# Ledger of designs, part 18: peptides against a protein of PDB entry 3WG5

Target 1, 218 residues: chain A of PDB entry 3WG5
Amino acid sequence: LAKNIVYVAQIKGQITSYTYDQFDRYITIAEQDNAEAIIIELDTPGGRADAMMNIVQRIQQSKIPVIIYVYPPGASAASAGTYIALGSHLIAMAPGTSIGACRPILGYSQNGSIIEAPPKITNYFIAYIKSLAQESGRNATIAEEFITKDLSLTPEEALKYGVIEVVARDINELLKKSNGMKTKIPVNGRYVTLNFTNVEVRYLAPSFKDKLISYITD
Target 2, 218 residues: chain A of PDB entry 3WG5 as posed
Amino acid sequence: LAKNIVYVAQIKGQITSYTYDQFDRYITIAEQDNAEAIIIELDTPGGRADAMMNIVQRIQQSKIPVIIYVYPPGASAASAGTYIALGSHLIAMAPGTSIGACRPILGYSQNGSIIEAPPAITNYFIAYIKSLAQESGRNATIAEEFITKDLSLTPEEALKYGVIEVVARDINELLKKSNGMKTKIPVNGRYVTLNFTNVEVRYLAPSFKDKLISYITD

## One batch from the design tools (peptide; made by RFdiffusion4, then SolubleMPNN)

Design b1_p9_3_s4 (from b1_p9_3, 5 letters changed)
Fold by OpenDDE base, seed 4:
Order: structure tokens, then C-alpha cells, then sequence
Structure b1_p9_3_s4 (fold): chain B 218 residues (1-218), chain C 218 residues (1-218), chain A 9 residues (1-9)
């Protein structure tokens, strides 16, 4: 019996246009192979809003379920990472990870201080993050508070509050726990029940280009 | 009585990550000012799929109606532009414009010949473009044919087939004709009836950065 | 790496 494939890829570092390219590449590979899902191991402090929004859409446009997995322990889906997670079909977090801190900033001053975004921009992202939460049936109040209170949550808190769907230590536990779950957003217009029975896990490595770009942007 | 604002911005040329930034900037400005809508005068031969998908999502995430207006006469919403249009809240075309020709390509060979996308990729974009059409209540059959037949349509054909909503010669006619229309996709979760009564039209110019990038990418 | 798919001319 041909095993269903689950792809696993890692995306680490700042969210940039290059990160979008990574998401796109990885999801595309998984789509092409009609994978049961792709798991993106996400570890990001945040990054560019544009790239983030693009990634969210790329996920939403995926022909397969995209599971954002905040991994490994110590990783975060911070700022842009939270949006990406909230835009995904399923969110998992490893113990010892975090999600949140979504306040938009304009950048850093010369002294390294954060230049705060104007209220209009902040409100834009509040509405945006709330929409992501609402569309995915996740906690929109907490999503708003990720910005307004610069809230960060543990996996246990995030699960408790209905921000995420799974807490898992590793890929195997993730697959086990998420088996039979419905995607929180549609895949090609329908909510898909994940089937992780008899799956082959395939790890995708960064391309040479991905490695090079990561090196340049880090 | 404070006039409702309608922003108008032009996006011309190849769809790239920088084009996304333009969309984002323009939509953001319009959102911040609680504009009744933003009209994007679109003239593109196409471009990058990633940027296109990002733009589509940025539009879909807009807090205000985004009207894609294929303008001026002679302009096209070709390839990526069609997707962008189909992802928008309302599509208008000026007479003498075109929409369609959405077949994905991998690029150009050294001899300038098109490298066709593998069937899997083509099918991906077929599914994608159909989803955009379906979500917007537009003609999904024609949307598919934009790829499978590399079909391009006139404004009159596009209107006739239910691909677009308005044929208009200029912004004033567009506003007049689209007044009272419902958005084809939700704005913040609701279908909005456009109100172009007593509006002020504000034109947004390209930023210095936009101009510079356009210069570099052209 | 799959070259970025161009949708376009």
C-alpha cells in the first residue's frame, strides 16, 4: 500500500521574501507529490510584514494541509511567526516554545530602540490577526492581545486558549495527535480530516539557495 | 459632509515582490484613511507566481474594497494580473484592455523559448485560479481556460462571461457603474455594498522607492 | 531548487 507522505521542512530565522520562497518551494514540493500534509518546523523571531502576509496566503492557497509546528524546544513563532501560524491549517507547538508578541514596528532606531508603528498600522494588524483567528476558528481575543498587550504564550496556554491545536514533542507525536483532526481552514475549499495512518515522513532540506540566503540575511 | 475617499493607484509592469510592496503600501494607505475603496489601475504582462499569490492575499485581507481596474486602454491583466483581478473585490476593465493568458511557465530558455511548467504545476494553478473564481462568484470555467487554452478576453467578453463586473472608460465611469455593487468577496468577512456617492478621488503616486524599484526591475 | 514559477509572459 503506497504510504501517504508527510513532508517536514524547517524554516528558521527572520521572515523575509526569501522565507516566502522557502515556504513556497516546500509547499510546492509537497503539493506536487500529493503529500498528506507538510509540516513546517518554524522558529522565527518575526520579520517583514509583507513576507508574512505572503506566507499566510501561500499557506491558505496550499492544495495540501500546512501544519505550522513551532519547533524545536526553545523556538518561537514570534511576531510574524504568529500570523503565519494563525494562517495555517493546523498549529502545533513543542514544549518550551512560544507564540505571540505580534506588535508591529516600523523598525529600529539608531540606538536600537523600537520605532513603534502608528496606531493606524497597529489597528490594521489587529484587524488582520483577528481575521486570521476568526477564519481559523481560533481565539481572536488572544490574537488581538498578541498585539495590544504584546502577549506571548506557552504551548500549554496557547492550547488552553484555543490559539493552537496540538502540543507535541516531536514529529511522531505531532502526527499521532493530529491524526483525525480537521484543518482549521479549508484546503481547496474544504476542511480536511488529517489522515496520518501509515505515513512516510520525508524531510526536506534547504536548497543551496535557501542556505545562501539564510546566511546572508542572518 | 465629509466626503468618502476613493484612492486610485497605478501598478504597472511585471509582478514581483516589489509589486507586492506597492500593493501593500497603497492598500495600507487607503485602509488607514478608511477609504471607501481603493482602485488599482493595473497594467501587467504577468510576473512571479509568488508575488501574485501574495498580492491576491493582500487584497483579500484588505479592510477596504480593492477594485482592480485594468487601465488604461491597451493595458492588460495578463497572467499574474488575471489572478490578482480574480482575487479582488471587484474587477473593472477599460475598453481596449485584456485579461487572461494565465498558463504558468518555468521561465525562458537561453533561446528565449518558454519553458513550460510541468503538468503538476499547471494543475496547481488551474485549481488555484478556479478557487479564486469560485470564491468571488466569477466564471471558474473561463478561469480554467485562461490556463488550459491560454485564453485572453476583451472587457466585453469578460463581462459577458461573468469574469469581471464592470467595463468603464475612466475612473468616473467606474465609480458610477460600480456604485451600489456588492463586493465579489468579503471585506473583513462581509460583502460590502460599494457607496460611491459624494466621493473624493485621491491619486496615490509611486513612492521614491517604488519608482526606483520599478526602474531596476524593468 | 525549482526556479520560481513565473506566471506571465
Amino acid sequence: as target 1 above (218 residues)
Amino acid sequence: as target 1 above (218 residues)
Amino acid sequence: GIEPIRIGA
Scores: peptide ipSAE 0.030, ipTM 0.274, DockQ to the pose 0.226; fails the geometry check
Fold by OpenDDE base, seed 5:
Formats: structure tokens, sequence, C-alpha cells
Structure b1_p9_3_s4 (fold): chain B 218 residues (1-218), chain C 218 residues (1-218), chain A 9 residues (1-9)
């Protein structure tokens, strides 16, 4: 019986156009091999919204389930990372990770103060993050509060409030717990039931370009 | 002979008002004990500019040297973290870490595109980051490029270009390499020569509040 | 990079 393949790849650091390239490459590899799923180990502080929305779109266009796994312990799906997670087929977090803190800001002033985003921008992102939550059947109220209250959650809280689907310590536990779950958004127009029975886990290494991108942000 | 004390504390995650509280607490503890220095193990994706500038100010007001150490491997001093580093008495990085990516953005649009900061805001942060670099005798051209080119650097590049002072794998190597270096900014109005001979290393644990703050962003 | 202007907190 042909083993189902699950790819695991890491995305770390700020969300940029190069992060999009990483997502695109990783998902494409997994799609080409008709993997059961790809798990993206995500540790991001956030980043560019353009890159973020492109990543969300790329995930939503995936031919296979894309699982965002906030990993390792101490990692975060912060800011843009939260949007990416909310746009994915399944969210998992390791104990000791965090998610949230999604308030758009314009930047910092001369005195180091935040330049608040105009209400129109804040409201746009409220609408956007709520749409991601609603489309994925996740907590849209908490999604809004990630902006309005700059809320961050533990994995336990995120699970409790219906922001994420799985808390798992490692890939093995993630596969075990998510086995039989339906994707929170469609794959090729249908909700897929994950089958992680008798799977082969394949780890994808960052490309040379990917390694450079972690240090070179355009 | 009374051993010189070096405190080591970790700051991880997004730069917020709570991160300021962590810096303030850690530095205050080290000041009260007349420590030779405090090393802050920094792993941050960035965060709020107000918090960032307050942190920079708090570091500059420190009665003891504050060393920013981008650690562990895989960590970053990204965005706001770069400003904090450039505002500190000494910057160190572990191999496999990164620094830079300082472009101010207003946020992300409905389509996930970056809302670019107005030129006036971008120019302000260019001026600010250059001032930090100039005041600390670090590469102001690269500091500007952290914004204009959204540049990120490896530890080796950052050292080569005069952005940072030390590349070290661990605290022991950091202490060894930085021993005898002068602070890049003044301590109490004078540049201090670091003396890490016969030091006792004390690790500060996050407070309960600090642990919560990693998950609760106001 | 995520300078202070984040979409998020």
Amino acid sequence: as target 1 above (218 residues)
Amino acid sequence: as target 1 above (218 residues)
Amino acid sequence: GIEPIRIGA
C-alpha cells in the first residue's frame, strides 16, 4: 500500500516576499508528490501584509492541505503569522508558543511612539481577519480582538476559544491528533478528511535562496 | 576579590509595552547589584515603535552596560530589534541569527498588500536609525539600508560591515570575545571598558508577568 | 522587515 506522504518544512522569521517564495516552493513540492498534507513549522513575528495576503491566497489555492504548526516551543504566529494561520487548512501549536497580536500600526514616531493606523486601515484589517476566521469556522470575535485588544493567546487558550484545532508537542503528536480531522477550508473546493495513518514524514530543507532570504529582506 | 557579576536575561517575541517592562526590570536588577553588565538574549521579530524607542532610551539611561545578544541560533533582532541593538552598549550575534529588515510600513491592505509608510515616516525612521548608528559608531549606511533596502544581515556580514561587535556561539564565548571592549555608547557619560575576567554569570528568569506578556499584548 | 508598522498588535 503506497504510504501517504506528509511534508514538513520550516518558515522562520519575518513575513516578506521571500517568505511567499518559501511557501510557494514548499507547497508546490508537496503538491507535485500528491502529499497527504504539508506541515509548515511557523515561527514568525509578522511582516509585510502584502506578502501575508499573497501567502494566504497561495495556501487557499493549494491542491493539498496546508497545516500551520507554530513550532518549536517558544515560537509564535504573531501578527501576519496569525493571518496566515487563520487562512490555512489546519492550525496547530506547540505548548509554549503564542498566536495573535494583530493590530495594524503605521510605524514609530521620532520619540519611539507608535504611529497608529488610521481607523480606515484598522477597520479594513478587522474585516479581513474576521473573514479569514469566518471562512475557516474559527472564532471571528477573537480574531477581531487580536486587533482591537492586540490580544495574544497561549495554545491552550487558542484551542479553548476555537482559534486553532490542535495543541501538539511534536510532529508525531500533531499527526496523531489531526488524523481524521477535516480541513477548516476547502482543498480543490471540498473539505478533506486528513488521513495520517501509515504516513511517511519527509522534511524539506530550506533552499540556498531561502537561507539567504532569512537575512536579506527586499 | 569580589567577582564581577554578569546578568543574563531573555527577551523573546514582539516588542510591546510589556517588553519595555521586561527591559526595565532586568536592567534595574542588574543596576542594583552593580553588575559588570547585563546580557539580554534577544529573539524578536520586531514590534511597536513606541515601545522600541522607550527601550532604547531605557538602555541609554542604564547605569551598567547592556549587551544585546541575538540568541539562540535561529533568533533574530528584526525590525524594532535592530533599533534596540543599535541603541545598546554592545551587540553580539550567535551564528545562524539575523539582524535588520527595518522598513516602516503602515500595514497591510485588503488584498494583503503592504500599505507603504508615507515618505515622511520612512524618512523619520531613516534619520532615527542613522542617529543610533552614528551615536554608537556603527555603520550608518547599512542602518539606512535596513530601511531603504529592507536589508537583513547574517552575523558575519553584520560584523564585517561594522553593525555589530561580536559573533559568539554562547555566553562563554561572548564574555571571552567582548572582554576588554569599550561600550559603543556611554555608561553614565563615559565609555566603559568591559571586564569579564573572573565573572559570575547569573541568569534572570522571566517574571510571572513577563511570561503572561508573551501571550497577552495590550 | 516588520518595523513598528505591523498588521498586528
Scores: peptide ipSAE 0.047, ipTM 0.397, DockQ to the pose 0.375; fails the geometry check
Fold by OpenDDE base, seed 1:
Structure b1_p9_3_s4 (fold): chain B 218 residues (1-218), chain C 218 residues (1-218), chain A 9 residues (1-9)
Amino acid sequence: as target 1 above (218 residues)
Amino acid sequence: as target 1 above (218 residues)
Amino acid sequence: GIEPIRIGA
């Protein structure tokens, strides 16, 4: 029997157009191999809203389940990362990670101060994040509070509040715990039951371009 | 017998000149009352290096112990926050918080990409963070790796590696666990043994200016 | 003067 392939890739750092390309590339590879799922190990402080929305759309258009895994311990799905997670088929978090802090900002001033988004923009993203939560059957009230209260949650809190689906220490525990779960959003119009029995885990490496940009940004 | 007063204040958000003013104000109030300590509940993604260094200096000049407490769960002492913590008299972290990611950057490009610091600047902050760690008897190797590897740690890891002193769920547990500990750096030239027996906890509120700036940056 | 270096976000 053909092993169920699960891809694992890492996306770390700011959410930009480049991270969109990473998501697209990784998901495309996994789609081409008809993988059971791809797990994206996510560690991000946030980033650009446009890139975030494009990533969410790309995940929603995925032909395979996309699992956002906030990993390793110490990582976060902050700001844009939370939106991406809420737009995914399953959210997992490692112990010692966080999710939330989704308040939109215009950017940073030269003095390092946050430039606040006007209320219209804030309201837009409130509506957007609530939509993501509702569509995925996750806690829309908490999703709103990620913005309105700049709330951040532990994995245990996020699980308790119905923001995430799994707390897992590593890929093996993630696969074990998520086995038999249904995706929180459809894949190709259908909710998929994850099957991680007889799994082959394949790790995707960053491209040379990814490494170079990481190096330039490192 | 006069109760040992412990002040608690919250500093959240980016490290800027304004956050320096907050640290200065809070520490000054606690100094004036000859408090046993001040606990700063810190939740920061980082900020300006200049403000960070000034805050570290202000903590080092404190007439009372300054405890940096990464709190609540989901919070971080990221980047500049790690430096501040390493410069303090005691570091505590709540479960579900993080510390690290100390790589200096020049800023963000218009596209949201990180502009890397030149090697000279990176080396400067490596030396600086190592100095903070060494002076406080904390793990200087890990402190360096907070920069060179952009490492982030859980509270448990940070404790294990000797980066922090306490893991505590709340103020009461923090006081209980840190009672009888010596400060990791001197207070007025002497290492202080913390005495949290018969404690009165006093919470400091943000000033109106603090609230206004928070609101403008919210 | 040390250019305003942003440490972290």
Scores: peptide ipSAE 0.031, ipTM 0.377, DockQ to the pose 0.234; fails the geometry check
Fold by OpenDDE base, seed 3:
Structure b1_p9_3_s4 (fold): chain B 218 residues (1-218), chain C 218 residues (1-218), chain A 9 residues (1-9)
Amino acid sequence: as target 1 above (218 residues)
Amino acid sequence: as target 1 above (218 residues)
Amino acid sequence: GIEPIRIGA
């Protein structure tokens, strides 16, 4: 029996234009193979707003479900990572991970101090993150508080408040728990019911370019 | 007679954290050698605000004069590049270059359209760019208009309006014209009179890391 | 944090 494919790929580090390229490549591969879904193992402290917005758009344009999985334990979907998650078809978190801390900043001074964003930037991103939450049927109040209170949540709290859909220790548990769930946003205009009953898991490796960029940015 | 050293280095492309590293490295080398000045040949379409602000701060902390030279013909100090220039000790431009277009943006959508910054961001950067102009004794009204009107100027116009100090075709003409000029901001708390009467010009090459980053970002 | 702002291009 031809097993449906689920792809798994890792994205780690700052959200940049290169991160967009990684998302695009991974999703494209999975689309070409008509995968049941792709799971992106995400670990990020944040990054660029433009790259983030482009990634969100790329996810929303995906022909297949894109699952953001904050993994492994100790990982985070901080700042830009939270927006990406909220823009996706399903969010999962491993125990010992975190989500939130979405206050936009202009950057860091040489002394490492945060350069605060002006109020209207903050308000723009409040509106944006709330829209992502609302569109996905997730907690828009908490989404706002990710900015206004710079709130960070555990996976258990995030699940409790309706920010995320799954807490899972590993890929197998994620597949098991998410089987039969509907995507929180449409895939090609339709809410998809995930089918992970008889799937082959395929791991995607970073490209040479991805490795090189990671080496340079680290 | 021990000739005073003037360093020349090139910075090309988007303003990023890597660009900061280049500025830092080049200025540090020149500082260590007690150079009379360093000339940075700048060609940039813009980049990140955080990197820009850090670069400005690094320039202002320099122990030697940092001259921004928009070069070669066809180059620009666009957007972030304008801020960097306005934060420097002296600005020069080659004929056929441009400066300005400083409207802050959130980024580009996938279709290439500009995502506009909220008004308060614009106002923040208006205040910031005006402060740079005022501190350097340059035209603060034009600096504001670089944002509000997204104004771009030729070198001749920029000189006329008191945005820049020198129009020069090459390094030799730059040295000749800037000889005896005072820096527009202090060097270690003092306005320095540039002395280019008997100087050795030394060109700094990009590091291996710089080359690699350029290769990846291009 | 989200570094929102590009200045220019």
Scores: peptide ipSAE 0.081, ipTM 0.505, DockQ to the pose 0.808; fails the geometry check

Design b1_p9_4_s1 (from b1_p9_4, 4 letters changed)
Fold by OpenDDE base, seed 1:
Parts: C-alpha cells; structure tokens; sequence
Structure b1_p9_4_s1 (fold): chain B 218 residues (1-218), chain C 218 residues (1-218), chain A 9 residues (1-9)
C-alpha cells in the first residue's frame, strides 16, 4: 500500500513576495501529490505584512494540511512568522526556538531605529492576529500580546498558553506527536485528523532561483 | 564641554568572517573617536563558530566598552550571537527578543536536517561558553543549558537569571538604565563605569560593501 | 497601505 507522503520544506529569512512564491510552490507540489501534509520549517525574523497576509491566505486555501514548524533550534517565527503560524493547520516548535514579537512597524530609519506604525495600523493587526488565533482555537489574548506587549515565547510557554500544538526536536518526533491530531483550521472545509502512520518523508529543496535570492539576501 | 560619544551600529544576519570585519570596523571607529561606548544592535540566528570566536576576541580587545543590544523587538542573539553577547562588556535586550540556542552543529544536511556535532565539539563549546559567562560574572549554569538543553530565553528571563544586564526598548532607555553600571568584563584591564550623562549618539552605517554582501547573502 | 508595513523585529 502506498505510504502516505509528508513533504518537508524549509523557508528561511525575511518574509517577502519571494517567500510567498516559495510557500505557493511547496504547497502546490504537496497538493499535486496528495500528500498527507506538508511541514514547513520556518525560520524568520519577520518581513512584509502584505506578503505575510498572502501567505496566510495561501495556507488557508491549501488542499492539504500545512504544518508550520519553527526549526531548527535557534530559529524563530518572529513577527510575520507568528501570523503565518497562527494561520496554519498546526504549529510545532523545536526546543530553543521562539515565537512572537508581532508589533507592526513602518520600517527602519537609516540608523536602524524603528519607525512606529500609527495606531490605526496597529489596531488593524491586533484585530487580524486575534482573528487568526480565534479561528484556529489558539490563544487570542496571547496573540494580541504579541503585538501590544512585544511578547515573545519559548516553545514550552507557547504550548502552555495554547498558542502552538507541539514541541518536537525533529521531524520524527513531530510526526509522532502530531499523529492523530486534528488540524486547527479546516482543510477544504473539514477538520482533518493527521495520519502519520507509515509515512514517507519527502524533502523539497529550494529552486535554483530560491538559492540565488537567498544568497543575495543573506 | 565635549559630549561623550556613544556609537550605535547594527549587525544583522549570519555570523561570518564578514561579520567579524563589521565588528572590527565599528569598534575601531569608536576606539579612534574615544567613544564612551559602542552599542551594537545584534540580530542573528547564529553562524560560524570560527567567526564567532574571533568576534569575541575582538570585543575583549576593545579599548572601549562594547555593549551588545539584541534589537529591535523580534531580533535574536541566537547561537553564535549568544556567545558574542556573553563575551561583551554589557548585554541588553529589547522586549520581544531572545537569546540562547547555543548547541553547536556540524551543519545542515541537504534536506535541512541538523548534522549533530560530536560530543568532543559539544563539550568544547560547553567549556567555552561557561568560561565566557564566568569571566563576565554571568550565569554559567544557564550558559551551559543554552547548549545542553537548547535553551532560549526572553529578555525578562535572561535578566532574571543573570544572563544579561538590561532590558530596554530603545537606545534612550538603554543609555538611561546602563548609566552608572560597571562593565561585566574589563576594558584595558579595568572595569569601567559607564557614563551616559550628556552623551551624543552617533550612528554608524554599513559600508557599501557591507550593503552589497548583505544583499547577496539575504 | 499595508504594503510598507513591516512585521519585523
């Protein structure tokens, strides 16, 4: 009997339009192969709000479960990454990772100082992040505090507070722990029970273009 | 009377030989101007161990206090960044930042999996990070746990555990809170009391080459 | 617009 396929791909760096393309490509591949899920290893300091919102939308439109996995140890789902995670079907974090710091900014001054977002924008993203949390049954109070208090959490804290679903050190542990869990948001209108029994893990690599841009931006 | 000068510069991204050159350049400029201190805003997921050790050495050889400031909110001093911080004269963190995740690895496999470091290497870095903590009067137990437990801390936790000295949201608050503090390691053989009364803040920008490389690597 | 908004640290 054909093994259930779980795709694993990495998305690292700033969230941009290019990152959206990566999400789209990876999810599309996994969809085409009728994968049980795709796990996106996410390591980001944040990025563009527009790209983030597009990514969230793309995840929500996925035909398969999309698991955001903050990985490896030392990685973060910071800012835009938190929103993306909260918009996903399951969040996992490796020990030694972080999530949060979601306060929107207009950008950085030439000296690196943050240019604050006006209250209207801040309030917009408060509403937005709370919506993501509420829809996924995750802690909306903490989601708001990611903005209002610049809060960052460890995996254990995030799990404790009901922000995330799994703490796992690697893909094997993730698959083991998430097996039998229901997605936190629906897939094609239905909450799916993840089945990671007898799965084949397939890794997706960045495209050549992805590598070039990563090299240019890193 | 000439205002005491405090330099502020940003170092972001992976710790590499290029990052060493940035540290060296920034510190050198501040030394040449007899600055009261330089504040390095650090945001890094980690990087090369060799570059990290060189940076630590460069900081320790500085003629002026070097303050590592994990900034802005959402930033991290992950892995190599933690070592750099622990090797510095003062550590500050902005709310919403993180520190830790110091377990050495050999690298990442093609699929993104961590290639574990052999025990000998891990033990070397345990000893090294503990040494940094001990010499700076910071929490050596936690420093070890950054490796052995893949521990990551929030600013408040790091402060509570005596890993860092200051939590501050911006440069102004940092200067205010760190004023009158003694450096955690000596400057030219002497512990210095920081004087941030009536200071001029001077921002250092990346060189053109720095920007190009950042663009290539990001 | 939200376009210039960076959700960054």
Amino acid sequence: as target 1 above (218 residues)
Amino acid sequence: as target 1 above (218 residues)
Amino acid sequence: GIEPITLAA
Scores: peptide ipSAE 0.117, ipTM 0.354, DockQ to the pose 0.228; fails the geometry check
Fold by OpenDDE base, seed 3:
Structure b1_p9_4_s1 (fold): chain B 218 residues (1-218), chain C 218 residues (1-218), chain A 9 residues (1-9)
Amino acid sequence: as target 1 above (218 residues)
Amino acid sequence: as target 1 above (218 residues)
Amino acid sequence: GIEPITLAA
């Protein structure tokens, strides 16, 4: 039997416009090969709100399921990473990872203190994050609290509260646990049942361009 | 006779991932209405390289001609703005504007001094900007000098050296001068002859989201 | 960490 292809790629670091390029490239490759899904191993402290929103849109426009996997242990889907996760077809977390801390900031002052966003901006992102949660059938109350309380959750808490769908130690466990699950948002207008029986896992390497971006953000 | 529609929108400020969203929204609206073209009034001091590259890609994927118009007088297509312009179907400048100054930097030090990019990054952007110029049939030598000499040009110089296509005081003059010109890059695989006879000009307003971005970057 | 490439005038 011809094996279904599942792609795995890594995205690490701050969410920037270069990060969008990485997502776009990886998803496009997987789309071209009619993959069953792509898994993005995500480790980010956050980043730019605009890049985040573009990434969310790109994920939602994907012709195949995009799974966000907070990995490896010690990694986070912090701030912008949480929005990206909530905008995806399935969220998984490895033990020892975290999700949340989504309060928008204007930046840092000269002394390194956080410059808080005005209420109108904060309220915009509250509405936005809640919409992502609601659209994906995830916990909108906790999504709001990711901002209002700057809440961070463990994988076990996130699963319990209906923020994420899977806790998995590695790709094999993720595939096993997510097999037969429906995507939390549509793919090409339809909710897809994931088929990870008889799959071939293909790892995507970063391009030279991707490496340049990483170099710039390291 | 049914009038051809030309959209006009403004993009002002730093090039960020939010700026990508603005470009995407504006171009999408114009595409949906089968516009003859969209004119983007651009005023930017520069910004993020990743956002810039995404914007260039979005312009190149446009189903309609995208005209970059450096406007109003006093405005610039500086740094990232120059790349965007060189990636578009037609460049116009108003008198009293500027284009160029494309040297990539890593950022600013604590004392506000520029941190220069390493040679490998600078050389990447030299190759990139030259490719944009060559692909659009524009002056690749000057494009390189926008980086190597951090060169800035007036509209008259830019026109003379074959960097841009039109110098125009306003939208009406731009439409008049560019009528019958071919796009400098393809639209849907074909070079398009602009038809600005019997046109209706429609101005696109920024969305609330666009205003939020502007507020954050002001 | 490498700051993101900024194209600034």
Scores: peptide ipSAE 0.029, ipTM 0.318, DockQ to the pose 0.307; fails the geometry check
Fold by OpenDDE base, seed 5:
Order: C-alpha cells, then sequence, then structure tokens
Structure b1_p9_4_s1 (fold): chain B 218 residues (1-218), chain C 218 residues (1-218), chain A 9 residues (1-9)
C-alpha cells in the first residue's frame, strides 16, 4: 500500500503575521499532497495575539490533521504558542520542553515592571483560551490558570492534567504514540483517527521568506 | 602578562524574571573574576517589559562591560531583546540575525488580531527606547521606529544606521573588531576602552535553575 | 520579539 506522507516542519521564534504565513504555507503543502498529517515542531516564546488567532483559525480550517510538537528539548510553546497548541488537532511535547505562561500584559514600564493588561483584556483572553481548551476536550481550568497564575507546565504535568496528548522524545516516538489517536478537533467536520502505520516522513525546509521572517521577527 | 578573561554566556528564549536571574548570575560571575568583559549571546523573541527594564538596569550597574551579541545566525534581539541591547555597553550581531520589532501590544484578540496598546503606553515606550538610544549614543530615530513602524533591521542595516557597533561571525571576530572600542555607556561611571589583546575566553554554562527557567519560560 | 505588551508569552 502506498505509504501515507507525514510532513514535518519547524516554526521557531516569535508569533507574528510572518509566522502565520509559515503555518499557511506548510499546511497548504501538506494539504495538497493529501498528507496523513503535518507535524509542526514549535519553539516559540509567544508573540502577537492577532497572528496567534489567525494561526489557530488556519489550523482549524486545515484539511489534514495539524500536530503541534514542542521540540526540540529546551523548546517552548509559551503564551501565544500555548494558544496555538490548544487550537490544534494534537499536542505533543518533548521531554524538557514547556507550555503555558499565557498572561496578557500591556508591556513593560521604564523601571522594567510589567504593565498589566486591563481586566477586560485579561478576561477576554481567559474566555478565549478556555474556549480553545473546551472545544478540543483539554483542561480548561489549567488553560485559565495559564493566565491567572501565569502557570507553566512540564510535558509530564501537561499530559497528566489533560493539556496535551503525547510526550515524545522524537518524531518516531511521536508517530508511534499518536497512531490511533483521534484528533482533538475536527478535520473537515470529522474527528479523524490518525493512521501512522507505514508512513513516509517528509521534512519541509523554511522558505527564503520564512528565513527572512524569522530573522526579522527575531 | 596574565591574560584577561572574557566570559561568554548564552541567554535564549523569552525575557522573564528568570531571564533577569540569568543576567544577574552571569554578570556577577564575571564581575567577581574582574573579567575584561562578558559577552551575552542573546537569542530572544522578546518578553516581559518589567524583566527587560530590570535587566537593563542590571547591565547598567555592571562593574564590567556587558556586550550583547545576537548569536547564532538566525537568532534575534527582538522587542525586549532590542531594549536590552540598547541598554548595553556594546551591541554585536552575527550575519543573519535581526534586531527591532519593539511595538508594544496589549495582546491578541479572539480573532487573532493584535490588541493595540493605548497611545499612552506606546508613547511611554517610545520615550524609554529613545532614552536608551540617546544615553548610549545610538540612533534614537531608528529606536523610535522600532516601535512606530515595528521596524526590524539586519545586522548590516543596524550597523549602518548606528544602532549597533559590531557585525561578527563568531566570538573571535567579535573580540577582534571590538578591541579598542569604547563602551557606549559607562562602566562604574567611566567609558571604558575594551582591551581584548591576549584574552582567555571562558564559556559559562547555564545553571540547573537557568535550564529549568528556560524550560518553564519556554 | 514578544512585543512589550505581550500576550504574555
Amino acid sequence: as target 1 above (218 residues)
Amino acid sequence: as target 1 above (218 residues)
Amino acid sequence: GIEPITLAA
């Protein structure tokens, strides 16, 4: 039987409109090839909420499963990255990665202190992150605490609390562990059972534009 | 003549209170050894403004020169990282890195759009970033545009516009190029001429806490 | 960068 393709692509750095372009490009390539899934190796400290929400929307409009994989060890899905993960079809983390710290802030004052977001803004993001968690059947209480307590979790904690679905050391272990799992959100209106039996892994390289974006967002 | 020591340490990921702890630890170690300088290899997409300002203050209180080096290629001193760089004694960038994108935002809305900072907050950060630039003799107009235009620059552009002092491929080239430069801000009340003739480079490893912090902030 | 007003990361 012709091996189904799983694409792997990396997204690293701040979440910006350029990051949206990366997600869109990567997912589109995988969609065009009718891939079994795309795995996005994510390492982000966060970024722009507008870009984040657009990315979430793009993921949710995907014709194929989008797996967020916080990778490599030492990577994070922090802040905006957490929202993106929570909006995806499956979340995996490598040991030694983290997820959370989602408290919205207005910025930093001259003394280096955080300028707190107005309660209305904070509450908006609480409602939003909870909705993502609820829609994906993930822990909405912890999702809220990612904001209210600025909580960050290890992969083991995140798995334990029902924030993520997989802890995996590498792509092979991820595929092995996620094989047979149902997507946490629909793909084209249906929850899909992942089939990673006899798959070919294809790595997508960043485009020139993606490299430039990473450089500029960096 | 006993070789003077230059410390090199890496700070990667989001700027948080834990990042402050890293800066404080690294600078303290270098101070205790009366190092000629410390080079911080910085790769950050930004982070918390409170932590950022505390880091800037810690740098400016350093008893030795603190050189921010945006490294490796593909790294950034984005947003909070730009402020930190502008607050330091010398800024270097590797080819293929970036600096800028300093527009404060309140966060991201449910549709993924940026929630703009109130004009008062934006103006506060404009004033602050300009002050850092002016105090360090760097381009205050470009510093302002890092916010108002959300501008990001290549190393070559940043050097050309007087934002940074050095473009260097590695630590050896950085030391070579910065040898004889004066610090852009005072060290213990005096502008210091960097002496990197016959130096020993010592690399500082992240502490366990630093690794955990990177993991959690990640 | 995480824009000063970040969604917290």
Scores: peptide ipSAE 0.044, ipTM 0.349, DockQ to the pose 0.395; fails the geometry check
Fold by OpenDDE base, seed 4:
Structure b1_p9_4_s1 (fold): chain B 218 residues (1-218), chain C 218 residues (1-218), chain A 9 residues (1-9)
Amino acid sequence: as target 1 above (218 residues)
Amino acid sequence: as target 1 above (218 residues)
Amino acid sequence: GIEPITLAA
């Protein structure tokens, strides 16, 4: 039985293999406690595709709903963050955040210029992101345009276009607005109706390792 | 535009990293030729979970429908093969084949006994397989029972219970029966209606590498 | 080696 707990954890910075470890740890904790959900406060400019895909998979394999919350104001779910969000059970954004800009790159040149990915790779990620959108019942056209047009959306636009589910200023408003919503992807093989009636919010702090890695990658 | 080609390729034996390479190669060929679909004639007793998950992901990322066809009679999509099937755009089975038996194991003891996976791992795969079933609109309860009861189904049972979409004796019957069906998962962000009107069937042979690896793993 | 594909904004 759900303990009526909602976990909240922050993931900030570049998406890397260490970010995967953070997702895994946080989700695992919430799973172990049979939490009603975990909310990941996400602020990322992007990162590695491999880590992103692993994170998406980890979310999809979660026994509990994983809510991606682009937070705080000024945060973004950019690039890899967009994929992660689209792969999650529910997306929320705080006012003043953004989502999108998903064009894959090979990296940065010595001069800091972007090395563009070849069309084959771009097309791969177009297919991938569209798949994520469709699987979650979200706007696949916009998902494609996150790549093809390097589109970035405000929360209001994202909500309007059916990319995200909630605009919320804080955790309490998020819980209020998402209460009674069905997850956009299945949890343990079923679409779950979120029940945030009388829940306890429990914040997870980064581990020592998480802190160290964040320090190194920042 | 689709060239009205359907590729058919065989994957047989244990699911390994090399099997992933085969899937990738075959799907890539079919994608490059803008095939209407690729049919993978699958016969596997199972294999590695990591490879399986990667294969599922590769299928999900395909630009074309990937049809898993448990073939020939006597073949199985056992264990990892079931996951792969459930992760595909359409499942067909030939009469006299089987699907299921998905319980994860750690391996075999020196005496050949199964080393059971701890409950945590089993539960992980239960969640995973149920997710695959639900995402594809297939029977998540049966998917779970593939693990919890080590259930194996005949094609007729699997069809009846909504685990698979087609029972077909051969490629021609498969094409006939699956014509007009929608993919159970999205292709490039959309559910595609299969069109097998006036298609050319093109068989892909295993590469030299594929043959070598099959020889080594057999 | 598969050059690490980066998804950057």
Scores: peptide ipSAE 0.034, ipTM 0.270, DockQ to the pose 0.243

